# Designs tried in a protein design run: peptides against a protein of PDB entry 6GMG. Part 157

Target 1, 331 residues: chain A of PDB entry 6GMG
Amino acid sequence: DSDDRVTPPAEPLDRMPDPYRPSYGRAETVVNNYIRKWQQVYSHRDGRKQQMTEEQREWLSYGCVGVTWVNSGQYPTNRLAFASFDEDRFKNELKNGRPRSGETRAEFEGRVAKESFDEEKGFQRAREVASVMNRALENAHDESAYLDNLKKELANGNDALRNEDARSPFYSALRNTPSFKERNGGNHDPSRMKAVIYSKHFWSGQDRSSSADKRKYGDPDAFRPAPGTGLVDMSRDRNIPRSPTSPGEGFVNFDYGWFGAQTEADADKTVWTHGNHYHAPNGSLGAMHVYESKFRNWSEGYSDFDRGAYVITFIPKSWNTAPDKVKQGWP

## One batch from the design tools (peptide; made by RFdiffusion4, then SolubleMPNN)

Design b2_p11_7_s2 (from b2_p11_7, 5 letters changed)
Fold by OpenDDE base, seed 1:
Structure b2_p11_7_s2 (fold): chain B 331 residues (1-331), chain A 11 residues (1-11)
Amino acid sequence: as target 1 above (331 residues)
Amino acid sequence: SEQPQLTGASS
């Protein structure tokens, strides 16, 4: 259980990683070896390597969310999330499709809804918005200037996000980022920040007031993106796992994958970093492992989840946790 | 704090 979680020990700053190993089409290593890689590649502040602090190692020890946590500098809030849903496909399949042999109606509807999400288009939307935000940040030295730039960029692109309320997470995301306000971070200067992306996989059927079937097989209407903007209301995501469909079956609560700010235009060549579980070297789960997966491997997800969201947050440009190029594995 | 319990082989 969570009581078995242990903070990985410190690694010498100059210690080089051991080679990663292949695992199901991805690169895999133990958490301590990832720390070594992180210190060599991602730890830089203002161009200088840093040893991963005890606090950062503690964050990392929480598993997949820990990878996003240590690289983004804050626990994920998931407020600015994007996805893509094919409404026509969904409606047509429900109307013309049939349940498989042994598949219940609820199971059929849940599956059809899951399959109506397009992970690649969702990811592309997030990248598009992040690019707009980065242009707005580039020459803005206060929040007001950033917001003005953002509105202009959206207007120029005829983007539906221009119609969002001023209180929307879209407009408030920067001001709500702790590192933006930190002296050694953004120091309230938007031009010192950049947009970054991570992804969350989770279960749609989290409403306890809904039917048991929705909790078991998914809620087809939950966590759909708004038309035009692609924004997903994540307020009802409470990290509740899928309900078991048979005795002894169990599902996990979520998965997180870190993308950062890679510039690779081909989605299939992008690298996503994630962990398997919290670090419990002396417990039943064992040591935490870190995976560097290509987009296909990441976006495939698990049967535990029927939703994927792509979330935008911000980090200081002085951090190297989100480089333009990420290499899979080591060396 | 929430913690996942996935495996590399999970599906």
Scores: peptide ipSAE 0.037, ipTM 0.763, DockQ to the pose 0.222
Fold by OpenDDE base, seed 2:
Structure b2_p11_7_s2 (fold): chain B 331 residues (1-331), chain A 11 residues (1-11)
Amino acid sequence: as target 1 above (331 residues)
Amino acid sequence: SEQPQLTGASS
């Protein structure tokens, strides 16, 4: 089926988008029209509009991950991920709650675990950390200065992240960002970079050595954030979808949503950009569509997934793929 | 890279 993927054609730089259409409370458009919007709004490098390159169009064509890919400048590594889990709620519900009619114990536990994650608090934690990082970046002209600034900021805030190892994703994220090293990107100057956020939805029950029940209904213990830091170990995320619970049932591997660096304080008003599937205009899936969703629409997710993580990466400040304000739809 | 196959709605 992946053989049906097609790279969207180039769009003239001056071509304006057609209006977006409403879709389940979201703004929706076909991928080619998103390219038009992207060129008008997000393509700017040093304040100058750019045509989306063939490489960028190729990245975009991969679907939801493609949206994050083209805007972040790299394929998502998901190393610096945050979430929030209410342990007390989880324990209480397991103790005092009951399986629904027809619900197995494993299904009950998986559901309770899923419901014990707080997407808003997870997002807030990522924003908090991104803010700390941005302060550390602001006047740092080498990596050493950046790291020193981070440590100071964390100490001042009594943040548990101060105890992370120097090799942790938290401290290594900047140096591992390709655009940081690019001459026309960061040029190894942290002050030329800014922290950005995207989100990934995925399935917890990915351990093939575990029970079939965990693969079908979720692994309650998997991908929980570390206390204090909120960091999620994503090393075991292999993009394995949920196992079918009935014949003919199939689930999707993941979903990605791009937030960037919006400054809107109200989480509910933030806009998340994501795609439905890879671009296959001549295939069974059809053309790729891009959605711009409010946080509620994004965080709702699908039954395919029982985990959400909010990931921090970096882009050059000269890029306009992560503006302070994102307008939903077009015009 | 793996390609997502979302439908835009819960299946």
Scores: peptide ipSAE 0.037, ipTM 0.763, DockQ to the pose 0.237
Fold by OpenDDE base, seed 3:
Structure b2_p11_7_s2 (fold): chain B 331 residues (1-331), chain A 11 residues (1-11)
Amino acid sequence: as target 1 above (331 residues)
Amino acid sequence: SEQPQLTGASS
């Protein structure tokens, strides 16, 4: 539902951002001001600042997903997703734990499942894999060379991803990236591309054929990472929100956070860029706001969601939408 | 903590 969505107007290339507003440990600004920052910091193609195009502004206007969209260059497909799940903790808590006062069994199981995910470890796994991919990309001038390098890297690390099928999203992700094929992008040269990361928060209980309890309180078995690889099958994610538990209650469909390719080793110091909702300055929701949050603030999520995935995609190295260092706010 | 008013749009 975005009938009242509006594309933000163009901002002059030389217009500097206004200061961001501090808000509970994060930096916040209106979307128009983010465009100004984006043009100064992230817009560079081959080292030259660019005005955000109308198309890019339109993408951005879609809200949280828009931030990831404009920076990655494509609408998120979420095919190469990672997470970390503590199976032993989950089993132990189910066996030995008890529902809280007023908590149903289904609610208890959903909560225990949610709490068994480790966001930090999931993020670290994605970073690890992205690093492997980047090494495989460095000197590969065709896809075959990239794949060979990738397999070699995985073998050296004894990584379970080496056993993935050739058609797996893991191996097909690069070839399925539009910017890889673009003349001014990768131009089919893997060495011109780099791996980047974004995160998606979503609801596990999306199976409409399952019990109402799973839709309300979560599906404990859904969207778990495969052991060894950490890969999450995202094929069943249809952007269906959590079902209301009471009349008048409503939940949103997803949240997206852009990380890119920051090199900060401390996860807690990494910056995640995300939006609140689609841009509707004349509607009930109002203008879109963009947030730059530390990992703790991002990974905390909301009650709307019980799953977090960390997704790898690719962008051309000539883009500056994923710099090694991201500064929170402005100036 | 302050929570944003989240809503997503698909394309």
Scores: peptide ipSAE 0.031, ipTM 0.723, DockQ to the pose 0.101
Fold by OpenDDE base, seed 5:
Structure b2_p11_7_s2 (fold): chain B 331 residues (1-331), chain A 11 residues (1-11)
Amino acid sequence: as target 1 above (331 residues)
Amino acid sequence: SEQPQLTGASS
């Protein structure tokens, strides 16, 4: 990445944020002002407000991924990812649909595949699974108890995830979470942890050995969820951006949005926090900005991406980075 | 080297 990235300076613990500004249906602010809001609202450990550390500010400076990084406590691994794909719609549109005027066959197939993903259903699947995991975490004081609870919950719901291997990302996710093992975190006690959700937008056409058309217009067969479980194999996501379709065109590698553990039942009313780029106040990109978007704005995405995944990870309940209610903007 | 990050503003 660019060498012009800069770590934002520390903000006084008691400094209140300036008002956010509207931007295309979302609330927007500069990164330093987000740090101020974060310290007032999300920084609490065991109910005590904390100043964002230098390490956390450095994580945040990486842009959209930095927002998820600072709030989840770890760099995203994306191992436990969910999506929803309408196979019948895809097949029907390919069979009965036609390319638009000037649209190549590859463009048509890529577009139809993109449109066959249902972001709302993918998000709902992740929330469903997170809820099951949270129930399994309750009153489980060791990993064995958690896993037993999880298997029982899945069996009761006749969920296909019950057939996953014990070594799968689904069952190993908790034990592989650093904050679970920390004394001031989970301290190896599942009941001290909760499931949280973030989303990643990325490009499907990342296989360098594939055709140029797939790299430019998408790979219709890539990164589809497994039937029944909704799990997406993310192992082939190497953060490779879309290939340009015209001279001078460029695309970014990914976008991350932080949801956390909001309890709002209406997906359209949920708030997603994300950044525009890494912080480069003295560079060509300029200062990093942070956005708080409604689901409609987040799920719409950009032309840079044709896939969306909803990922589950865990944080200690003592952290306030994933509250039940998130207020958009300031005040 | 730096970890992967957003390399620009989203379009």
Scores: peptide ipSAE 0.037, ipTM 0.759, DockQ to the pose 0.514

Design b2_p11_7_s3 (from b2_p11_7, 7 letters changed)
Fold by OpenDDE base, seed 4:
Structure b2_p11_7_s3 (fold): chain B 331 residues (1-331), chain A 11 residues (1-11)
Amino acid sequence: as target 1 above (331 residues)
Amino acid sequence: MEEPQLTTKAT
């Protein structure tokens, strides 16, 4: 229930942010103060600062997903998602490992599956693909040219993505991006767009027709990346949270982290922006807070989730929501 | 329909 969600008020364009506060290696602030920072740092269109619109503030109020929404320009569709899974590790641990004291077999298998995903490798795969896409975009002035460039780049790298169907999320992602078609966005010119990355944490055990154990402890076979490409089929992700394992226990539906297009080569030094919940200043949850976390803090996740995906989308190059360098906190 | 983040996450 989110009936008590409220749109944050407008902030004057020239209002400077208050200092962020440290929180376990993260920088944290209230949503209104993030709006102030956003207007100073990320709001630029064609080099000009913009006040966050009412629509954008409404998007932001949705919580962690709102941070990704306001910076990417659309509610996440999660269609072009990547991950890395170590099948050999998984099989070996299942065969040679054993449940912990008090751990059920289903709980053990779910945990082993979760631990067999490599968040860093998944992120690196997404960055690799985004780089290929950006090269394909650079001098392409129509979609046909972009697709031709993309196929050539993939062939040169002997990348399995070259074998994907033309209608796959990989090849259709650009044409399905609203800002690509907008006159003040891409205007159907691929060279005006760039690839950006965000991450989603979610629960694997979402199939209501499966066993209760899978819903409580995870589905070891769900949401694995395809070999060679790293693509994850996200079609079965319906934002269903983990099932309670004890009375009164509840879990979060998802978590989103915004990366954008940072050029920092060291994954551990990259900054991820996310929120704690939807904005409800007059409700039990309280005001929304925004966190800027290093990759280690982001990728650690929570017990609410056993999957992490790294998703590629596109924004106009004229937007400054995905700069090369992101500074954590304020000042 | 767009879904909000429904629950608080701890740091």
Scores: peptide ipSAE 0.361, ipTM 0.867, DockQ to the pose 0.425
Fold by OpenDDE base, seed 1:
Structure b2_p11_7_s3 (fold): chain B 331 residues (1-331), chain A 11 residues (1-11)
Amino acid sequence: as target 1 above (331 residues)
Amino acid sequence: MEEPQLTTKAT
């Protein structure tokens, strides 16, 4: 944690947000103004607006991960992650393609691997699975009933996830969700919970025992989804940033984007909420800003990252942090 | 597109 991080002050519950401003196809505002919007739109518990608590404001102050943290109710564990990788494209490009002028072989392979991931298909897979999970939750009043429903749903769809081990993050995710066990949350009743989605961008070349080239240009074999399920093993993600490729160059460790449970069928019209950095109004970085980006803006990512994962977790249905419709900006 | 300076929690 940075020593210059500051928790944003409380905002009155009835304080309306100032207008957001456009920024390269996304809506952008300072963190305090996002708190105002959050209280008006996302804060509802059992239909009643809530002031963002000091704890929630502290979570939010951590930047991009803070947005996901405050809306999901827990720090991201990233255990139930999905992606899509085109193996045929990857093999074909390696075989028939060649490095660009000035591009090393390692850089070429890393780039080809990055480009072989399909962000839209990865997102769609996560949405598909979340939908199956939500159907399994709907009328299940204990975990056993939920798991039975889940198995039935997977069998009906002939989904490879039905073959996952009982200890898999896929089956254990609900029981490992703190809000599921809370009296004012799920209260151990699956039917009071719903699946939600967020995304993480990160670097593939995190193995310190690998070559320097992999750390600089990516590890083409790392963090690929399992065939059939689309599950990504995130256990080796230790938030290690990309290594510099030139003097003075630096990269950051991750980016997080909050989607929630939007029902918009067109991926390009979905809204992703994320932050630029931790809140440091008196430091060199300045105040934290929050962005509401369309999928095109979010999925494009940055050169800091060559992997994107779409993660499923759960929140109580009584929370309004994941509404069916998200409106970009304000008003 | 402008890239924000991403700096967040170190874990």
Scores: peptide ipSAE 0.036, ipTM 0.741, DockQ to the pose 0.117
Fold by OpenDDE base, seed 5:
Structure b2_p11_7_s3 (fold): chain B 331 residues (1-331), chain A 11 residues (1-11)
Amino acid sequence: as target 1 above (331 residues)
Amino acid sequence: MEEPQLTTKAT
């Protein structure tokens, strides 16, 4: 239950952040201090610094998903998701590999499936697609022009996404973005928008009609990317956590990491912003903390999750929540 | 209704 969730108080617009703390290669701070940094670095609309609104602070209080929410402008829908899965590795390991000592067959298969996903290649695919979308947006002043540009770009690159249905999340993503339609946002002008990326970690074994083993150890066949496109069907993701394997064991529902639109070519040097839990300063969980992690730290994930997806959405170019360069920590 | 994050484990 999140009944003890509290909205962080407002911070003065000109208040500077306290120094972040190092934590396992990450930069860590309390949520109120992140609000201070956000106001100094990411809050700008049309070049003007803004105080984080009460609504935005409420969104942020939701934890890691709140970080993505406040920076993207909407609660994640996760409809346009990408991943990379090595089918040959998976088949080979199942055929030639053996369960570890004490490992069940179901646990072995779940682990092999998890290890067959390549987080770096999944991220690279999302960046590739985002770049194509950004080129299509650049000179398009209506949705029709954007879609025409997108189809041309895909055809030139011989990309399998060109074969997607017109109703696919790939083609409908822009029109379904609230900020695209807002007067102070895109104002229905694609050239005022840019593609951004965030990542979600979650559990594959969410089907309640499946075996208990799949819920405990993962479903090897669930949430795989489609060949050629890399698209992941996220429709069955209901934020259901991993089932306990022992009494008293509990797992987290999800983890979100915000990347935005960084231009750093080296994936290992990119910065991902995320939170540890919803803000409950007077509750058992305590105050929310925000982390800025390098890709290695983010992509490692936790035992709570066996899937990672990289999701594309859109924000107005006038927002500074997705700058080209992100500096880890403070100062 | 939007769902909050519960908690993440330490690395």
Scores: peptide ipSAE 0.373, ipTM 0.878, DockQ to the pose 0.402
Fold by OpenDDE base, seed 3:
Structure b2_p11_7_s3 (fold): chain B 331 residues (1-331), chain A 11 residues (1-11)
Amino acid sequence: as target 1 above (331 residues)
Amino acid sequence: MEEPQLTTKAT
């Protein structure tokens, strides 16, 4: 229920942000102040600051997903997603481990599966692939050239992605990006585009035909990356939250974190931008807050979620929503 | 269809 969602008002283009508030290793601010920062830092088109449009403010009001939406230019489709799963660890822990005191078998298996994902390796895989894509983009002036370059790059690295079907999200992602086709965007020129990354946290137990235990404690077999490629089939992610395990308990439907195209090699120093909920200043949830978190704070997630995926999409190089360096907070 | 983040995130 988001009937009380409100579009944040416009902020003057030259209005400087108020200082962010430090919060447990994060920098936090209200959505209106983030708009001010966004206009100063991220709004640039062809080097010129832009006021966040009403449409963009409307997107932003959607919460964490709105942060990714306004910066990527489209509502996340999540089709090109990567993760890392340690199959050996999972099998070994199931075989040799045992439930904790008071922990059910289903809860144990769900927990073990969650713990078998490596967020850092998943992120690194996405960065690796994004780098390959960017090399394929840089000198390609049509999609055919891009695809040829991509295949060559993958072959040189002996990457399993080279075996993906031509219709796979991996090869179709660029052509399915609206900004690629826009005259003031890519204008169908791959060399005008760059790969960017965001992350989604979500619940594995979304299959309504599965057991209640899987919906409560996770589905250990769901949303695992394919061997070799790291690709996650996100087709069954329907934004269904974790089922409550006790009366009155409720869980968040998802969490999105925007990374963009930071060049910081140390994952721990990268900054992730996300929101707490949709903007409802006159409702029970209150005003939306935006967080800029280091990777440690982002990747730890919440009990609401047992899966994390790192997703690649594309934006025009003329946009400044994904700069090579992101500074946490303000100033 | 676009969906908002429906609930609060814990700090």
Scores: peptide ipSAE 0.364, ipTM 0.867, DockQ to the pose 0.454

